Peptides against a protein of PDB entry 3HUF. Designs and how they scored, part 202

Target 1, 320 residues: chain A of PDB entry 3HUF
Amino acid sequence: MWIIEAEGDILKGKSRILFPGTYIVGRNVSDDSSHIQVISKSISKRHARFTILTPSEKDYFTGGPCEFEVKDLDTKFGTKVNEKVVGQNGDSYKEKDLKIQLGKCPFTINAYWRSMCIQFDNPEMLSQWASNLNLLGIPTGLRDSDATTHFVMNRQAGSSITVGTMYAFLKKTVIIDDSYLQYLSTVKESVIEDASLMPDALECFKNIIKNNDQFPSSPEDCINSLEGFSCAMLNTSSESHHLLELLGLRISTFMSLGDIDKELISKTDFVVLNNAVYDSEKISFPEGIFCLTIEQLWKIIIERNSRELISKEIERLKYA

## One batch from the design tools (peptide; made by RFdiffusion4, then SolubleMPNN)

Design b2_p26_2_s3
Fold by OpenDDE base, seed 2:
Structure b2_p26_2_s3 (fold): chain B 320 residues (1-320), chain A 26 residues (1-26)
Amino acid sequence: as target 1 above (320 residues)
Amino acid sequence: DEEKEREEKKIKEEEEKAKKENKEEK
């Protein structure tokens, strides 16, 4: 999201979020959803227009800012952005930091981009929330992104957490739920006056972890917890692979259960299977190897003695 | 959609008024 602040109390000492939309900026406007009051005698009554575009799909992957357009309203002394005079037709900016000078005002409006990108675990929730979140200047998507800051967990009562949720947790994204998204939708008006009124997702996350026994206390409890072990997995999902890497596992990939030969078994401590293959192929598991699902592995990993538990299961099958 | 178009029209009219005022102050 774009945040503006200014020196010399020209913004009344307040920080403001600029959501996607158009703003008339000047000395003689009232602060609302389309106006920014700037208190200086050196600024025109209505001095400039700011236009913030909605996030692009590319912004979800890069964490880049919503496009920021500035237009001078034919003022006597013009408008500058980053010491450059704004062109007669207006200019557009993709820099994360903008120093905006209105006329001869000695104080600048400083605009900075705070990255917030929300990943969804399922397409249904994305479809429900994406439009509203994009109108807050928040990029949204389904796929993992290096720019992802938040992850929306699907609340299914009594089900195991998804691989996406497990990976989001280990990647140290802030896990949120639908209650937080509802809260984000209500604060849009209040944050016009004070950007600090933006809800803290960390409190939502703490409550999720506290109330769900399927989470460890921290990602650090699980990261590299299986260092020194080797696994084989079906080449199915990138998220599953990245999850196992974050556990510190050496990973071999195979395309089918038939590719699990004696050589692979000799180098592998256990095999990770998806639920469908695990349930359908139980009778076809190679002898002398421990096979489990990611969900079964997760149940072991969240235990304090995870390494001992896995070692016992490996030994039980190697000496059987 | 209609409400958004009305808001965009209002902003555009305000911009044109502002430009006129700022030209007269020159």
Scores: peptide ipSAE 0.410, ipTM 0.895, DockQ to the pose 0.859
Fold by OpenDDE base, seed 5:
Structure b2_p26_2_s3 (fold): chain B 320 residues (1-320), chain A 26 residues (1-26)
Amino acid sequence: as target 1 above (320 residues)
Amino acid sequence: DEEKEREEKKIKEEEEKAKKENKEEK
């Protein structure tokens, strides 16, 4: 989201979130959803137009800002952004930090991009929320992104958490739910006066973790917990691979269970399978190797004695 | 859509008035 602040009390000592939309900026406007009052005698009554675009799909993957357009309203002394005069037709900016000088005002408006990118685990939830979140200047998507700051957990009561949720947790992404998204939708008016009124997602996250026994107390309890073990996995998903890497596993990949030879078995402690392969091929598992699903692995990993539990299962099947 | 279009129209009209006022102050 774009946040503006300024020195010299020209913004009344307040910070403001700028959502996608158009703003008339000047001395003689009243603060509302479309106006930004700037208190200086050196600023025109209506000095500039700011236009913030909705996020692009690219912004979700890069964590880049919504495009910020600045137009001078034919003022005597013009408008500058990052010490450069704004062109007659306006200019667009994709920099994360903008120093906006209105005319001869000695104080600048500082605009900065606070990165917030929300990943969804469920396409139906994305379809429900994407439009509203985009109107807040929040990029949204389904795929894993290095720019992801928040992850929306699918609320199916009584279901196991997904691989996406497991990975988001271990990646230290803030897991949120519908209650937080609903709360975000209500703050749009209050944050006009004070950007600090933006809700803290950490409280939502703490409540999710506390109330769900499928989560460990901390990602740190699981990260590298299986260091020194080796697994083989079917080449199915990047998220599954990254999840196993975060557990500290050495990973070998195979294309079919038939590719698991004696050499691979000798170097591998266990095989990780997806549910579909596990259920269909359980009768055809290679002898002398422990096969489990990611969900079964997760149930072991969340236990305090995960290493001991894994070791016992490996030993049990080596001698079976 | 209609409300957004009305708001965009108001902003455009305000921009045009602002430009006129600022040109007269030159």
Scores: peptide ipSAE 0.414, ipTM 0.897, DockQ to the pose 0.853
Fold by OpenDDE base, seed 1:
Structure b2_p26_2_s3 (fold): chain B 320 residues (1-320), chain A 26 residues (1-26)
Amino acid sequence: as target 1 above (320 residues)
Amino acid sequence: DEEKEREEKKIKEEEEKAKKENKEEK
């Protein structure tokens, strides 16, 4: 989201979030959803127009800012952004930091981009929330991104957490739920006065972890917890592969269960399967190897003695 | 959509008035 601050109390000593939209900026406007009051005698009554665009798909993957357009309203002394005079038709900016000078005002408005990118685990939840979140200047998507800061867990009652949720947790993304998204929707008006009123997602995350026994205490409890073990997996999911890598596993890939030969078995402690393959192929599992799902593996790795547990399961099946 | 279009129109009218005022102050 875009946040503005200013020197010399020209913004009344407060920070403000600029959501996607258009703002008339000047000395003689009242702060609202479309106006920014700037307190200086050197600023025109209505001096500039700011326009914040909604996030692009590219912004979701890069964590880049929503486009920031500045237009001078034909003022005597113009408007500058990063020491450059704004053109007559306005200029657009994709820099994360903007120093905006209105006329001869000795104090600048400092606009900075606070990166927030929300990944959704479920396309239905994305469809429900994307519009509202984009109107907050928050990029949203389904796919994994290095720019992802938050992950929306879908609460299905009685279901295990998804691989996406597991991976998001291990990546140290802030896991949030619909309650946080609902709360986020309520603050839109209040943050006009003070950007600090933006709800802290970390509190939501702490509550999720505390109230769900499917999460370890921290990602660090699971990261590299299976270092030294080797697994084989179907080459079907990049997220599953990355999850297993974060566990510290050496990973071999195969295309079918028939590719699990004696050589692979000799180098592999266990085989990780998706639920569909596990359920359909239970009768055709290779002899002498431990096969499990990612969800079954997750149940082991969240235990304090995960290494001992996995070792016992591996041994149990080698001697069966 | 209609509310957003009304708001955009209002902002545009305000921008045009502002530009006129600022030109007259020059």
Scores: peptide ipSAE 0.414, ipTM 0.897, DockQ to the pose 0.843
Fold by OpenDDE base, seed 4:
Structure b2_p26_2_s3 (fold): chain B 320 residues (1-320), chain A 26 residues (1-26)
Amino acid sequence: as target 1 above (320 residues)
Amino acid sequence: DEEKEREEKKIKEEEEKAKKENKEEK
């Protein structure tokens, strides 16, 4: 989200979130959803137009800002952004930090990008929420992204958490739910005067973790918990691979169960499969190797004695 | 959609009015 603040009390000492939309900026406007009052005698009554674009798909992967357009309203002394005069037709900015000088005002409006990028685990939830979140200047998507700050967990009571949720937790993404998204959708008016009124997702996250026994106490309890073990996995989702890497596993990939030879078995402690392959092929698993799903592995790694548990399972199947 | 279009139209009209006023102050 774009946040503006200013020196010399020209924004009345307030910080403001700029959602996607158009704003008339000047001395003689009233603060609302489309106006930004700036208190200076050196600023025109209506000085500039700010236009914040909705996030692009690229912004989801990069954590880049929504495009910020600045147009001078034919003022006597113009508008500058980062010491450069705004062009006659306006200019667009993708920098995360903008120093906006209106005319001869000695104080600048400082715009900065606060990264918030929401990954969804489910395409139906993305379809439901993406438009509303984009109108908040929040990039959204389904695919894994290094720019992801938040992850929407699907509330299915009584179901196991997904691999996406497991990975989001281990990579220290703030896990949120639909209740937080609903709350976010209501904040547009309250944050006009005070950007600090933006809801903290950490409270939602803490409540999710506290109320769901499928989560460990912290990501740190699981990160590198399986260091020294080796696994083989079917070439599945990138999230599955990255999850196993975060556990500290040495990972070998294979394309089919038929590629699991005696050499691979000798070097591998266990095989990780997706649910579909596990359920369909469980009768055809190679002898002398421990095969499990990621969800079964997760149930082991959330235990305090995860290393001992997995060692016992490996031994049990090696000597069976 | 209609409300957004009305708001965009109002902003455009305000922008044009502002430009005119600022030209007259030059």
Scores: peptide ipSAE 0.413, ipTM 0.897, DockQ to the pose 0.834

Design b2_p26_2_s4
Fold by OpenDDE base, seed 5:
Structure b2_p26_2_s4 (fold): chain B 320 residues (1-320), chain A 26 residues (1-26)
Amino acid sequence: as target 1 above (320 residues)
Amino acid sequence: SSAKEKEEKKIKEEEEEAKKENKEEK
């Protein structure tokens, strides 16, 4: 989201969120959803137009800002952004930090991008929330991204957490739920979009973790917990591979269960499968190797004695 | 859509008024 602050008292000492939309900026406007009052005698009554675009798909993957357009309203002394005069038709900016000078005002408006990118675990929730979140200047998507700051957990009662949720937790993404999204949707209804109105997602996250026994106490309890073990998995670029890497596993890949030869078995402690392959091929598993699902592996990893538990399971199946 | 279109129209009218006012101050 874009946040504006200013030096001196020209913004009345307030930090304001700018959601996607258009704002008339000047000395003689009243603060509302479409106006920003700036208190200086050196600023025109109506000085500039700010337009913030909704996030692009690219912004979800890069964590880049919503496009910020600035137009001078034919003022005597113009408008500058980052010491450059705004062009006659307006200019668009993709920099994360903008110093906006209105006319000869000695104080600048400082606009900065606070990165917030929300990943969804399922397409149905994305379809429900994406429009509203984009109108808050929040990029949204389904695919993993290095720019993701938040992950929406869909709580189906009685289901195990998904691989996406497991991976989001281990990569230290803030896990949120529908309650946080609902709260975010109400923030835009405020006449003055004060940055202090933004809820702390970390409180929501703490409540989710505290109330769900499927999470370890911290990501650090699981990161590299299986260092020194080796696994094999189907060749996939999925979040599953990255999850297993974060556990400290040496990973070998195979294309089919038929490719699991004696050489691979000699180098691997266990095979990790998705639920569909595990359930369909359970009768066809190679002899002398431990096969498990990611969800079964996760249940072992969240235990304090995970290394002992996995070693016992490996031994049990090697000698069966 | 109709509420957004009305708001966009109002902002555009205000932008043109502002430009006129600022030209008269030159």
Scores: peptide ipSAE 0.441, ipTM 0.905, DockQ to the pose 0.851
Fold by OpenDDE base, seed 2:
Structure b2_p26_2_s4 (fold): chain B 320 residues (1-320), chain A 26 residues (1-26)
Amino acid sequence: as target 1 above (320 residues)
Amino acid sequence: SSAKEKEEKKIKEEEEEAKKENKEEK
């Protein structure tokens, strides 16, 4: 999201979030959804137009800012952005930091980009929320992204957490729920006056973790917890592979259970399978190897003695 | 859609009024 602050109390000492939309900026406007009052005798009554575009799909993957357009309203002394005079037709900016000078005002409006990108675990939740979140200047998507800051967990009572949720937790993404999205949708008007009224997702996350026994106390309890072990997995999802990497596992991939030969067994401590393959093929598992699902592995990893539990199961099958 | 179009029209009208005002202050 774009946040504006200013020197010399020209914004009344307040920070403001600028959502996608158009703003008339000047001395003689009243602060609302389309106006920004700037208190200076050195600026025009209505001095500039700011236009913030909605996020692009590219912005979800890069964490880049919504495009910021500045137009001078034919003022006597013009408008500058980053010490450059704004062109007659307006100029567009993709820099994360903008110093905006209105006319001869000795103080600048400082605009900075705070990155927020929300990943969804399912397409239904994305379809429900994407429009509203994009109108807040928040990029949204389903695919994993290095720019992802928040992950929406689907609340199904009594269900195991998904692999996407497990991976989001281990990569230190802030896990949120529908209650946070509802709250985020209501604050749009209040943050015009005070950007600090934007809800902190960390409080929502702490409450999720505290109330769900399927999470460890921290990602650090699980990261590299299986260092020194080797696994084989079906080449299925990138998230499953990245999850196992974050556990510190050496990973080999195979396409079918028939590819699990004596050589692979000799180099592998256990095999990770998806639920469908585990349930259908359990009668055909290779002798002398421990096979488990990602969900079964997760239940072991969240335990304080995870390494001991896995070692005991490996030993039972290698010497049977 | 109709509310958004009305707001966009109002902002455009205000932009053109502001440009006129700022030309007269020159």
Scores: peptide ipSAE 0.441, ipTM 0.905, DockQ to the pose 0.844
Fold by OpenDDE base, seed 3:
Structure b2_p26_2_s4 (fold): chain B 320 residues (1-320), chain A 26 residues (1-26)
Amino acid sequence: as target 1 above (320 residues)
Amino acid sequence: SSAKEKEEKKIKEEEEEAKKENKEEK
């Protein structure tokens, strides 16, 4: 989200969130959803127009800011951004930090981008929330992205956490839920004058972990916990592969269970399968290999003695 | 929608008024 603050109390000592939209900026406007009052005798009554665009798909993958357009309203002394004069038709900015000078005002408006990028675990929740979050200047998506700061967990009571949730946790993404999104949607009016009123997602995350026994105490307890083991997996998802890499596993990929030959078995401690393949093919598993689902693997990994547990399972099935 | 279109129209009208005002102050 874009946040503005200013030197010399020209913004009345307040920080303001700028959501996507258009703002008339000047000395003689009243602060509202479309106006920013700036208190200086050196600023025109209506001096500039700020326009913040909604997030692009590119912004979701890069963590880049919503595009910030600045237009001078034909003022005597113009407008500058990062010491450059704004062009007659306005200019657009993608820098994360903007120093905006209105006319000859000795104090600048400092606009900075606070990164918030929300990944969703399922398309239904994305469809429900994306429009509202984009109107807050928050990029949203379904696909994995290195720019993601938050991950929306689908709360199904009594269900196992998804692979997406497991991976989001291990990559240290802040896991949030629908309750946080509801709260975030209500703050739009209250944060107009005070950007500090933005809810902290870290409190929501702490509450999710504390109240769900399917999470380890920290990502660090699981990262590289299976170093030295080798697995084979069906090439089904990049997210599952990245999850197994974060566990420190050596990974081999195969396209079908028929590709599991004696050579692969000799180099592999266990095979990771999706639930559908595990349930359908459990009768046809190769002899002498430990096959499990990623959810079964996760149940082992969250235990403090995960290495001992997995070693015992490997031994049990090699000699069965 | 009709509300957003009305708001965008109002902002454009205010922008053009502001430009006129700022030209007269030159």
Scores: peptide ipSAE 0.447, ipTM 0.907, DockQ to the pose 0.846
Fold by OpenDDE base, seed 4:
Structure b2_p26_2_s4 (fold): chain B 320 residues (1-320), chain A 26 residues (1-26)
Amino acid sequence: as target 1 above (320 residues)
Amino acid sequence: SSAKEKEEKKIKEEEEEAKKENKEEK
């Protein structure tokens, strides 16, 4: 989200979130959803137009800012952004930090980008929320991204958490739910005067983790917990691979269960499968190797004695 | 949609008024 602050109390000492939309900026406007009052005698009554664009798909992957357009309203002394005069037709900016000078005002408006990118685990939830979140200047998507700051947990009552949720937890993404998304959608007007009133996701996250026994106490309890073990997995999900890497596993990939030969078995402690492959192929599993699902692995990982548990299961199946 | 379009129209009208005012102050 874009946040503006200013020197010399020209914004009344307040920070403001600029959501996607258009703002008339000047001395003689009243602060509302479309106006930004700037208190200086050196600023025109209506001096500039700011336009924040909605996030692009690229912004979700890069964590880049929504495009920021600035137009001078034919003022005597113009408008500058980062010491450059704004062009007659306006200019667009993708820099994360903008110093906006209105006319000869000795104080600048400082615009900065606070990264917030929400990954969804469920395409239906993305379809439901994307429009509203984009109107908050929040990039959204389904695919894993290094720019993701938040992850929407798919709540299915009585189901195991998804691989996406497991990975989001281990990579220290803030896990949120639909209740937080609803809250975000309602506070838009309250943050006009004070950007600090933006709802914190951390309390939502703490509540999710506290009330769900499928989560360990912290990501640190699981990160590298299986260091020294080796696994093989089907070359399927990048999230599954990254999850296993975060557990400290040495990972081998294979294309089919038929590629699991004696050599692979000799180098591998266990095979990790998705539910679909596990359920369909359980009759054809190679002898002498421990096969489990990611969800079964997760249930072991969240236990305090995960290393002992996995060792016992490996031993049980090597001698069966 | 209609409310947003109406707001966008109003902002455009205000932008053109503002340009006129600022041109007269030059």
Scores: peptide ipSAE 0.441, ipTM 0.905, DockQ to the pose 0.829

